Peptides against a protein of PDB entry 5ZKO. Designs and how they scored, part 21

Target 1, 44 residues: chain A of PDB entry 5ZKO
Amino acid sequence: SASNPRKFSEKIALQKQRQAEETAAFEEVMMDIGSTRLQAQKLR

## One batch from the design tools (peptide; aimed at target 1 Q15 K16 Q19 E22)

Design b2_p21_1_s3 (made by RFdiffusion4, then SolubleMPNN; from b2_p21_1, 12 letters changed)
Fold by OpenDDE base, seed 5:
Structure b2_p21_1_s3 (fold): chain B 44 residues (1-44), chain C 44 residues (1-44), chain A 21 residues (1-21)
Amino acid sequence: as target 1 above (44 residues)
Amino acid sequence: as target 1 above (44 residues)
Amino acid sequence: MEAEIAKLKQEIAELTKKEAE
């Protein structure tokens, strides 16, 4: 069956959302590491 | 407790893996769309 | 993003070195 172009657009949109969520999760991890690093540096 | 630097490295590595998996999934979607477009063009 | 990660990894490595001393 010819893949429905509307289904393609939906698939792209969902994948972009997932990528954005992963980016946000990454930024959260990096922020947590950065905060911990700052604390560790203050103690040394 | 001072956050373990090894745990930070692990957290970064896991998040990089997740981002790579999401990128691969996106590329798969784009390839499928591209192939379908090419098929549709051949039929016209 | 990669530059930020590299910077943080370097700082973590430095902290690890100081803890090992």
Scores: peptide ipSAE 0.094, ipTM 0.599, DockQ to the pose 0.024
OpenDDE base, seeds 1, 2, 3, 4: peptide ipSAE 0.096, 0.089, 0.099, 0.097; ipTM 0.600, 0.596, 0.607, 0.599; seeds 1, 2, 3, 4 fail the geometry check

Design b2_p21_1_s4 (made by RFdiffusion4, then SolubleMPNN; from b2_p21_1, 12 letters changed)
Fold by OpenDDE base, seed 3:
Structure b2_p21_1_s4 (fold): chain B 44 residues (1-44), chain C 44 residues (1-44), chain A 21 residues (1-21)
Amino acid sequence: as target 1 above (44 residues)
Amino acid sequence: as target 1 above (44 residues)
Amino acid sequence: MKSRIAQLKQEIAELEAQLAA
């Protein structure tokens, strides 16, 4: 069916959301690694 | 609770999946733009 | 990814201009 600018903008918004989710997931992994390292450091 | 390398690897795999989904969405939008542009060109 | 979104926005803008002409 016919694609239009509104549908394209919706797809862009969805892509921006996915990018934000990727960033959040990366930050979560880094926080978990940092926390684990801190725990290991305390027990050493 | 204790984070471990297996949990980290699972999160990395999830991030790679999300990146692949972003790439697929990007390519889909680019194809839609190309198709729409071609249609507009034919009708002109 | 930011560059991809920027590219898409540019392509959309160009398409909108073409459709409006």
Scores: peptide ipSAE 0.229, ipTM 0.632, DockQ to the pose 0.058
OpenDDE base, seeds 1, 2, 4, 5: peptide ipSAE 0.225, 0.188, 0.191, 0.223; ipTM 0.633, 0.542, 0.541, 0.631

Design b2_p21_2 (made by RFdiffusion4)
Pose (drawn by RFdiffusion4):
Structure b2_p21_2 (pose): chain A 43 residues (1-43), chain B 44 residues (1-44), chain P 21 residues (1-21)
Amino acid sequence: ASNPRKFSEKIALQKQRQAEETAAFEEVMMDIGSTRLQAQKLR
Amino acid sequence: as target 1 above (44 residues)
Amino acid sequence: KAELAEAKAELAEAKAERAEA
């Protein structure tokens, strides 16, 4: 499972992991401004 | 073909070089991250 | 053999895209 044999299974796993990270990465970058505004509130 | 070499040896050395660079910068931002968490005590 | 060569090339591309992500 974690280390498939078929190349088709390996491609599917790489694309799955890539989609998960990009979904999570585009969330962290999505609301950075909300955190950048917190500093103006603090200063 | 500069960033994309033909020989596999040149490709492996290139990935090794980039990995060393990426890791070197990563080991810097995560290193002095404690000094930033101490600055947070000043606020509260 | 051709389908396997294509699958290998696609896996190399998917791995490069995954490293960039």

Design b2_p21_2_s1 (made by RFdiffusion4, then SolubleMPNN; from b2_p21_2, 13 letters changed)
Fold by OpenDDE base, seed 3:
Structure b2_p21_2_s1 (fold): chain B 44 residues (1-44), chain C 44 residues (1-44), chain A 21 residues (1-21)
Amino acid sequence: as target 1 above (44 residues)
Amino acid sequence: as target 1 above (44 residues)
Amino acid sequence: EERKKKLSEELALAEQELAEA
């Protein structure tokens, strides 16, 4: 592989972004589940 | 949002896949860095 | 976040080792 620290910095930045996107997607799923539960409670 | 547990199951499954892919990408970056370090050590 | 920390640490080590080579 190209021994270039600048290239590593780019890879790290991309990985950080990927992780943030994965976290956001997870939070969205959890929010949807929570919202559904809250709606169910209001109907009881 | 559509209160559909099947849809939630799909979202959870997709999230698990995303997490696995993110993990694989992380491991690849770490391997590349490690390989570069090993190469540098051999040159010393 | 542990992954971010690990990546940063490995990058720092790689940069150091490349500079020393």
Scores: peptide ipSAE 0.203, ipTM 0.689, DockQ to the pose 0.074
OpenDDE base, seeds 1, 2, 4, 5: peptide ipSAE 0.197, 0.199, 0.201, 0.196; ipTM 0.688, 0.685, 0.688, 0.685

Design b2_p21_2_s3 (made by RFdiffusion4, then SolubleMPNN; from b2_p21_2, 11 letters changed)
Fold by OpenDDE base, seed 4:
Structure b2_p21_2_s3 (fold): chain B 44 residues (1-44), chain C 44 residues (1-44), chain A 21 residues (1-21)
Amino acid sequence: as target 1 above (44 residues)
Amino acid sequence: as target 1 above (44 residues)
Amino acid sequence: KEEEERLSKELALAEQELAEA
């Protein structure tokens, strides 16, 4: 089956994008935790 | 609103799982490329 | 105080999960 280099490159690019998106989503969760921590500190 | 502590831990766990799944998907793509390269080498 | 305690517990659990990951 013709290993379409374009198909592989597209698959790689798509997976890299997904990895970046999931990393960003994780960072967003961490930011939410950080904001919650700050709020908790303000309530003391 | 009940900030369910379970919600942050669950969110983190979910994001870690998604990151692992996307990493595995990327590795699968790389394995497919590797297998294709090996097949191409065998034909030479 | 209840909200503070809830937030504190939530943070502790989140920090534990991060340490285990």
Scores: peptide ipSAE 0.158, ipTM 0.694, DockQ to the pose 0.029
OpenDDE base, seeds 1, 2, 3, 5: peptide ipSAE 0.155, 0.150, 0.153, 0.140; ipTM 0.689, 0.688, 0.691, 0.691; seed 2 fails the geometry check

Design b2_p21_2_s4 (made by RFdiffusion4, then SolubleMPNN; from b2_p21_2, 13 letters changed)
Fold by OpenDDE base, seed 5:
Structure b2_p21_2_s4 (fold): chain B 44 residues (1-44), chain C 44 residues (1-44), chain A 21 residues (1-21)
Amino acid sequence: as target 1 above (44 residues)
Amino acid sequence: as target 1 above (44 residues)
Amino acid sequence: EEEEKKLSEKLAEAEQRLAEA
């Protein structure tokens, strides 16, 4: 069915987007921790 | 504050879990597509 | 003590940003 490949490709694209969003959220968490650690070092 | 590092480590752990869950969901999608393709080949 | 208070405030702000993510 020619329609199934398009639906599958859309499903893959949506899942890749979710993975990218979760990666970005992880990087944001790490940046916040890093910034906090840097600020703590300046206060010492 | 000894409590802050623990909270940050917990947040990192939770985010890593989310990434792993999204990866597993992606693999499931790919498996479903693969199975469908295999079935289509058997019908030809 | 003032430096410790400032650090505590900055850590609390970071925790809030993390909670919003």
Scores: peptide ipSAE 0.151, ipTM 0.625, DockQ to the pose 0.022
OpenDDE base, seeds 1, 2, 3, 4: peptide ipSAE 0.138, 0.147, 0.137, 0.100; ipTM 0.653, 0.649, 0.665, 0.626; seed 3 fails the geometry check

Design b2_p21_3 (made by RFdiffusion4)
Pose (drawn by RFdiffusion4):
Structure b2_p21_3 (pose): chain A 43 residues (1-43), chain B 44 residues (1-44), chain P 21 residues (1-21)
Amino acid sequence: ASNPRKFSEKIALQKQRQAEETAAFEEVMMDIGSTRLQAQKLR
Amino acid sequence: as target 1 above (44 residues)
Amino acid sequence: PRAPKTDEEILEELELEELEE
């Protein structure tokens, strides 16, 4: 499972992990401005 | 073909070089991250 | 933004990892 044999299974796993990270990465970058506004509220 | 060499030895050495660079900068931002969490006490 | 990898790119990375080992 974590280490497949077939190349098709390996490609599917890489694409799955890539989609998960990009979904999480594009969430952290999505609302950075909300955090950047908190500093203007603090200063 | 400069960033994309032909020989596999040149490709491996290139990945090793980049990995050393990426890790070196990563070990810097995460290193003095404690000094930033101490600055947070000044606010509260 | 991150572009999705093609099957050829993934296979070239897997091949290169196997040759390095």

Design b2_p21_3_s1 (made by RFdiffusion4, then SolubleMPNN; from b2_p21_3, 10 letters changed)
Fold by OpenDDE base, seed 1:
Structure b2_p21_3_s1 (fold): chain B 44 residues (1-44), chain C 44 residues (1-44), chain A 21 residues (1-21)
Amino acid sequence: as target 1 above (44 residues)
Amino acid sequence: as target 1 above (44 residues)
Amino acid sequence: MMKPLTDEEIKEQLELQEKAK
């Protein structure tokens, strides 16, 4: 099957987008953890 | 809501797994591009 | 490309939460 370079570029772009979204979701989880810790420290 | 550290660890683990899967998918796309390029070079 | 949080950063946050109990 003729490797359509356009199809590869589109796949790469989609994959990079998904990776960025997953990274953002991970950072959000870490932010929530950090905020919870800060709240727990304020309650002491 | 009591931040259940267990829920955070599970969320982190799931997110890491997703990131690893997305990385593997990206590497597969790059491998396919590389293999296609190599095949095209062999046909010359 | 935004670098994902390192395993060390995650570990540090988890350890810090465990110490906060």
Scores: peptide ipSAE 0.166, ipTM 0.647, DockQ to the pose 0.075
OpenDDE base, seeds 2, 3, 4, 5: peptide ipSAE 0.150, 0.165, 0.070, 0.158; ipTM 0.636, 0.658, 0.640, 0.628; seed 5 fails the geometry check

Design b2_p21_3_s2 (made by RFdiffusion4, then SolubleMPNN; from b2_p21_3, 11 letters changed)
Fold by OpenDDE base, seed 3:
Structure b2_p21_3_s2 (fold): chain B 44 residues (1-44), chain C 44 residues (1-44), chain A 21 residues (1-21)
Amino acid sequence: as target 1 above (44 residues)
Amino acid sequence: as target 1 above (44 residues)
Amino acid sequence: MIKPLSDEEIKEQLELQEKAK
């Protein structure tokens, strides 16, 4: 059934999007940690 | 002190886990596609 | 995790930095 290729392509695209979102979320966490450290240094 | 707050370390660990899970889900999709292709080849 | 830095997170960082001295 030729309908599977479209569904697979959609699944791949969705999964790639999720991976990008998770990477962005990780970068945000790291940025928050860095910002917290910088703020803590300013309070010293 | 190079030690991150426990909360930040936990956030990082959780995010790494999510990234690994998303990677595994992607690999599963690719495996399903590969299996389908192999089955199609066997039917030729 | 888009929350602005809380005062508690800043305090936790300061406490950790003091313990490291």
Scores: peptide ipSAE 0.186, ipTM 0.605, DockQ to the pose 0.022
OpenDDE base, seeds 1, 2, 4, 5: peptide ipSAE 0.184, 0.179, 0.187, 0.148; ipTM 0.667, 0.665, 0.624, 0.599; seeds 2, 4 fail the geometry check

Design b2_p21_3_s3 (made by RFdiffusion4, then SolubleMPNN; from b2_p21_3, 10 letters changed)
Fold by OpenDDE base, seed 1:
Structure b2_p21_3_s3 (fold): chain B 44 residues (1-44), chain C 44 residues (1-44), chain A 21 residues (1-21)
Amino acid sequence: as target 1 above (44 residues)
Amino acid sequence: as target 1 above (44 residues)
Amino acid sequence: MMKPLSDEEIREQLELQELAK
């Protein structure tokens, strides 16, 4: 099948977007962990 | 809400798996581009 | 592309949470 460079570019762009969204979701989980730790420290 | 460390660990593990899958999909797209380029070079 | 957090950063946060219990 003729590789349409436009199709590849679009696939790459979509994949980068998904990776960025997944990274943001991961950072949110880590922030929640950090906030919980801070709360636990304040309760001591 | 009590942060269940187990829930965070599970979320992190799932997120890492998703990121790995997305990375693999990206590498597959790049390989397809590379193979197409190689094929085009062989046809010259 | 933003790099995911390292396994070390994750482990550190989890250990710190366990110590906070």
Scores: peptide ipSAE 0.145, ipTM 0.606, DockQ to the pose 0.101
OpenDDE base, seeds 2, 3, 4, 5: peptide ipSAE 0.133, 0.140, 0.144, 0.139; ipTM 0.616, 0.620, 0.603, 0.597

Design b2_p21_3_s4 (made by RFdiffusion4, then SolubleMPNN; from b2_p21_3, 11 letters changed)
Fold by OpenDDE base, seed 5:
Structure b2_p21_3_s4 (fold): chain B 44 residues (1-44), chain C 44 residues (1-44), chain A 21 residues (1-21)
Amino acid sequence: as target 1 above (44 residues)
Amino acid sequence: as target 1 above (44 residues)
Amino acid sequence: MMKPLSDEEIKEQLELQEKAK
């Protein structure tokens, strides 16, 4: 579809938002992993 | 929640899938923009 | 962009969780 420059900017902005949300979700997963490692070390 | 190792692996697998899908969506957006720019250049 | 977790890192975490039981 011939999306005008305004529609392109909206598509890019939406994609940047999704990338930021996925980065935050990845950081949460890494924090959960780190916490689990610390717990496992305390149980040894 | 004390998610068991299996639930944790599923959470990680889901996150990997989402990251791949977001990468593909970004590439699609960039292709659409590139194609439109090329069309605009041909009309000059 | 953060790099996705490697399969090796996932495997290591699963092994650590199993040893903690």
Scores: peptide ipSAE 0.164, ipTM 0.631, DockQ to the pose 0.178
OpenDDE base, seeds 1, 2, 3, 4: peptide ipSAE 0.160, 0.073, 0.122, 0.082; ipTM 0.656, 0.646, 0.593, 0.645; seed 4 fails the geometry check

Design b2_p21_4 (made by RFdiffusion4)
Pose (drawn by RFdiffusion4):
Structure b2_p21_4 (pose): chain A 43 residues (1-43), chain B 44 residues (1-44), chain P 21 residues (1-21)
Amino acid sequence: ASNPRKFSEKIALQKQRQAEETAAFEEVMMDIGSTRLQAQKLR
Amino acid sequence: as target 1 above (44 residues)
Amino acid sequence: AIEEREEAIEELEEALEEEEE
């Protein structure tokens, strides 16, 4: 499972993990401005 | 073909070089991250 | 990590094409 044999299974796993990270990465970058505005509220 | 060499030895050395650079900068931002969490006490 | 997985996917696609040949 974590280490497949077939190349097709390996490609599917890499694409899955890539999609998960990009989904999570594009969420952290999505609302950075909301955090950048918090500093202007604090200063 | 500069960033994409032909020989596999050149490719491996290139990945090793980049990995050393990426890890070196990562070990810097995460290192003095404690000094930033201490600055947070000044606010509260 | 995403860039490394893209490179790994390209290499695995080349390896799958070679296996099918």

Design b2_p21_4_s1 (made by RFdiffusion4, then SolubleMPNN; from b2_p21_4, 10 letters changed)
Fold by OpenDDE base, seed 5:
Structure b2_p21_4_s1 (fold): chain B 44 residues (1-44), chain C 44 residues (1-44), chain A 21 residues (1-21)
Amino acid sequence: as target 1 above (44 residues)
Amino acid sequence: as target 1 above (44 residues)
Amino acid sequence: SIEKLKQEIAELEEKLKKEEE
């Protein structure tokens, strides 16, 4: 298919958004792990 | 909820998989852009 | 790395913007 710069720009913008969402999800998981480890330490 | 290392390990593994998939999608977009630019150059 | 990918995306966005002008 012919290069449509608008379509490529849109693909890049969408990819950037997805990467940001995945980063946020990773940070959430890490926070949950950290919190749970702290709780486990308090119970010991 | 109590720390379940198995569940946390699973969440981390899933997140790593998603990150790898997003990386692959990014590389695909870059390849498409590169190919299209080369085609445009050949047509000029 | 994620940081490298972010940089590559930013560079592509800049190139595309210049091509649209």
Scores: peptide ipSAE 0.101, ipTM 0.591, DockQ to the pose 0.170
OpenDDE base, seeds 1, 2, 3, 4: peptide ipSAE 0.088, 0.083, 0.083, 0.083; ipTM 0.576, 0.562, 0.569, 0.573

Design b2_p21_4_s2 (made by RFdiffusion4, then SolubleMPNN; from b2_p21_4, 12 letters changed)
Fold by OpenDDE base, seed 1:
Structure b2_p21_4_s2 (fold): chain B 44 residues (1-44), chain C 44 residues (1-44), chain A 21 residues (1-21)
Amino acid sequence: as target 1 above (44 residues)
Amino acid sequence: as target 1 above (44 residues)
Amino acid sequence: SIAKLQEQIAELEKQLAEAEA
């Protein structure tokens, strides 16, 4: 059916949005870990 | 700070939950695609 | 994982290409 390509494209867009959000969340966690490590190093 | 490990673990848990939800959404889409293909094949 | 999401997106894009052909 002709509507399938549109549905697929919409699902791809949503998945890419989720990917971007997960990437941002991951980067935030990594930044926090890095900051903690730096703080620990400074206290040594 | 001692609270950081807990915060990190919580963030990781939330990320794993999001990943599971995204996987479920993907599988649903793939099932729909498969069903559509099967229907098209049956109509040939 | 992010890598798994990337793989899933690639698969969806493949399906889209097939649907457009």
Scores: peptide ipSAE 0.237, ipTM 0.706, DockQ to the pose 0.327
OpenDDE base, seeds 2, 3, 4, 5: peptide ipSAE 0.229, 0.236, 0.235, 0.232; ipTM 0.702, 0.705, 0.705, 0.707

Design b2_p21_4_s3 (made by RFdiffusion4, then SolubleMPNN; from b2_p21_4, 12 letters changed)
Fold by OpenDDE base, seed 3:
Structure b2_p21_4_s3 (fold): chain B 44 residues (1-44), chain C 44 residues (1-44), chain A 21 residues (1-21)
Amino acid sequence: as target 1 above (44 residues)
Amino acid sequence: as target 1 above (44 residues)
Amino acid sequence: TIEKLKQEIAELEKELEEAKK
């Protein structure tokens, strides 16, 4: 069926949500790495 | 608890999967846009 | 990337509006 521009906007909104979830997951990993590095430094 | 490097590798692998899924979704949207443009041109 | 998609959609919406005239 003909793809409707409204469907594109809906898909973009969903894509923005996915990007936000990916970013949040990345930030969590980076925070964990940072915390681990700080802990390792304190143990030295 | 101390973040384990093994957990980092696991989280990184999961993050790569999420990135691939996001890319696939983006490509789907772009393909739909292209198909819609082609259809619109044929109707003119 | 998302902003580029928004631009593409806006262009398509404009083309459809022009075709209705």
Scores: peptide ipSAE 0.099, ipTM 0.574, DockQ to the pose 0.022
OpenDDE base, seeds 1, 2, 4, 5: peptide ipSAE 0.066, 0.095, 0.064, 0.098; ipTM 0.546, 0.597, 0.542, 0.572; seed 5 fails the geometry check

Design b2_p21_4_s4 (made by RFdiffusion4, then SolubleMPNN; from b2_p21_4, 10 letters changed)
Fold by OpenDDE base, seed 5:
Structure b2_p21_4_s4 (fold): chain B 44 residues (1-44), chain C 44 residues (1-44), chain A 21 residues (1-21)
Amino acid sequence: as target 1 above (44 residues)
Amino acid sequence: as target 1 above (44 residues)
Amino acid sequence: SIEKLKQEIAELEEKLKEAEE
């Protein structure tokens, strides 16, 4: 179908959403690892 | 299988790679949109 | 326990994998 400015803006919005979701997933994993390492340190 | 620090570091590396790929895909889309807009302007 | 920590690490690896899909 013909690409128009509205369709372009929608594609950009979807891509920005995907990037934000990937960043959030990475941050969650890093926080959980940090917490797990802290717990392991307390058990030494 | 048993999770170890090496496997975990590999997962972090894969996540960073995915984030970089998503950024590259975003830049490609933006360039295509920019080129399309420039072409439309020339046809005015 | 150490075994619980090992399980938590495995679960975190799974969450990261699911995000990659």
Scores: peptide ipSAE 0.106, ipTM 0.605, DockQ to the pose 0.049
OpenDDE base, seeds 1, 2, 3, 4: peptide ipSAE 0.097, 0.100, 0.104, 0.099; ipTM 0.604, 0.603, 0.617, 0.604; seed 1 fails the geometry check

Design b2_p21_5 (made by RFdiffusion4)
Pose (drawn by RFdiffusion4):
Structure b2_p21_5 (pose): chain A 43 residues (1-43), chain B 44 residues (1-44), chain P 21 residues (1-21)
Amino acid sequence: ASNPRKFSEKIALQKQRQAEETAAFEEVMMDIGSTRLQAQKLR
Amino acid sequence: as target 1 above (44 residues)
Amino acid sequence: ELEELIAEREELIAELEELEA
């Protein structure tokens, strides 16, 4: 499972992991401005 | 073909070089991250 | 870290597709 045999299974796993990370990466980058505004509120 | 070499040896050395660079910068930002968490005590 | 892993998986997917072909 974690280490498939078929190349098709390997490609599917790489695409799955890539989609998960891009979904999580585009969430962290999505609301950075909200955190950047917190500093102006603090200063 | 400069960033994309033909020989596999050149390709492997290139990936090794980039990995060393990426890890070197990563080991810097995560290193002195404690000094930033201490600055946070000044606010509260 | 996620940006680097995404770039590595893009290269790995292209290589695996060439090997499967």

Design b2_p21_5_s1 (made by RFdiffusion4, then SolubleMPNN; from b2_p21_5, 13 letters changed)
Fold by OpenDDE base, seed 3:
Structure b2_p21_5_s1 (fold): chain B 44 residues (1-44), chain C 44 residues (1-44), chain A 21 residues (1-21)
Amino acid sequence: as target 1 above (44 residues)
Amino acid sequence: as target 1 above (44 residues)
Amino acid sequence: MMAQQIAQLKQQIAELEKKAA
């Protein structure tokens, strides 16, 4: 039973990593959108 | 340029999927913790 | 989580589509 807390801690760490990856992917999408917007503004 | 919005929409769809997967994984962790807690209570 | 951020992205995409029309 004493191993359960460590197991949970590892799972939490993995979740934090997944969250970070999701955030990074989100930011990439936002950057692409921002770039497109900027390009559109330059053409106007 | 008209293809960019569709590309973005696809990326958004993928992000939604990733979010759902993250949520499911989170719930699994919480369920494991809850189960452990319940088991501990039964033994007391 | 990222639901609000995704919603914002959707709005931005829609805006871009509107501008492209």
Scores: peptide ipSAE 0.117, ipTM 0.600, DockQ to the pose 0.077
OpenDDE base, seeds 1, 2, 4, 5: peptide ipSAE 0.109, 0.109, 0.111, 0.113; ipTM 0.596, 0.604, 0.606, 0.604

Design b2_p21_5_s2 (made by RFdiffusion4, then SolubleMPNN; from b2_p21_5, 12 letters changed)
Fold by OpenDDE base, seed 5:
Structure b2_p21_5_s2 (fold): chain B 44 residues (1-44), chain C 44 residues (1-44), chain A 21 residues (1-21)
Amino acid sequence: as target 1 above (44 residues)
Amino acid sequence: as target 1 above (44 residues)
Amino acid sequence: MMKQEIEKLKQEIAELEEKEA
């Protein structure tokens, strides 16, 4: 692949986007588990 | 429902896989940038 | 950063499974 700094900048930008998506997916899982815990607590 | 904890476990497992894939992609990008820098140094 | 948090979630899920048994 051509060593163009612009192409590298694009690769880094895509990687940052992937990291943000990972963080969002993690937060969603945490929210789902938290909601389930709250629901279980209300049923006790 | 007894199936909820298992579904959460699956979500966590998928999230761990995603994190590993993103780490590998990051390392690939860094390797490409490093190789390009080395090539540029050899041409000087 | 989130590896330790994921392990905590795994422990919490295991505790939920034990409570449902």
Scores: peptide ipSAE 0.107, ipTM 0.599, DockQ to the pose 0.078
OpenDDE base, seeds 1, 2, 3, 4: peptide ipSAE 0.106, 0.104, 0.102, 0.110; ipTM 0.595, 0.595, 0.594, 0.601; seed 4 fails the geometry check

Design b2_p21_5_s3 (made by RFdiffusion4, then SolubleMPNN; from b2_p21_5, 13 letters changed)
Fold by OpenDDE base, seed 3:
Structure b2_p21_5_s3 (fold): chain B 44 residues (1-44), chain C 44 residues (1-44), chain A 21 residues (1-21)
Amino acid sequence: as target 1 above (44 residues)
Amino acid sequence: as target 1 above (44 residues)
Amino acid sequence: MMKQQIAQLKQEIAELEKKAA
């Protein structure tokens, strides 16, 4: 059956969730890098 | 133990995969919308 | 999409590797 606006809205909501998860994963990596960098700075 | 650049590289690789999957999902949604729009156009 | 963010991460990793050498 043809897709409809409601189904599209659901797909968009799912896509927004995926984007949020990607952002969270990115932030985790950045925090790890930042922590490592700070540690290295303290050792100098 | 502190994170290291190799672990960061692995996380980046996973992040790139996640981004590709998100892109594919987005494209699927857009194709569905486009198909529906085309179908509606044909019925007019 | 986060292509620019990934590029930034790659740069940061490269910098950390350089500092560790």
Scores: peptide ipSAE 0.108, ipTM 0.606, DockQ to the pose 0.057
OpenDDE base, seeds 1, 2, 4, 5: peptide ipSAE 0.101, 0.105, 0.105, 0.100; ipTM 0.603, 0.604, 0.603, 0.597; seed 5 fails the geometry check

Design b2_p21_5_s4 (made by RFdiffusion4, then SolubleMPNN; from b2_p21_5, 13 letters changed)
Fold by OpenDDE base, seed 1:
Structure b2_p21_5_s4 (fold): chain B 44 residues (1-44), chain C 44 residues (1-44), chain A 21 residues (1-21)
Amino acid sequence: as target 1 above (44 residues)
Amino acid sequence: as target 1 above (44 residues)
Amino acid sequence: MMAQQIAKLKQEIAELEKQLA
């Protein structure tokens, strides 16, 4: 069927949202790693 | 220029594939973090 | 997630593992 460019735009928007969510998860993990590293240093 | 719906479809398909690959890589990293955290806990 | 972000995570994990060794 005729692919509607609007449908493609919506899919792209959804992909960008998912990317933003993954970025947020990345930042959280980076903070956790930093905290764990600091804790590890204190235990030495 | 006239955007061909087929070209859009191909671009979206490529983007989805890349997203899947990045998701898999992220999951691998999360597993590594999990193992590292467990290791850190054992040092307490 | 961008490949660079994943690479950064891997680097930070490696550094943490080094500290735990």
Scores: peptide ipSAE 0.274, ipTM 0.649, DockQ to the pose 0.044
OpenDDE base, seeds 2, 3, 4, 5: peptide ipSAE 0.274, 0.272, 0.268, 0.269; ipTM 0.650, 0.650, 0.644, 0.649

Design b2_p21_6_s1 (made by RFdiffusion4, then SolubleMPNN; failed a check: too like the target's own chain; its pose is not in this set)
Amino acid sequence: SEIALQKARAEAQRAVAEAEA

Design b2_p21_6_s2 (made by RFdiffusion4, then SolubleMPNN; failed a check: too like the target's own chain; its pose is not in this set)
Amino acid sequence: SEIALQKARAEAQEAVARAEA

Design b2_p21_6_s3 (made by RFdiffusion4, then SolubleMPNN; failed a check: too like the target's own chain; its pose is not in this set)
Amino acid sequence: SEIALQKARAEAQRAVARAEA

Design b2_p21_6_s4 (made by RFdiffusion4, then SolubleMPNN; failed a check: too like the target's own chain; its pose is not in this set)
Amino acid sequence: SEIALQIARQEAQEAVARAEA

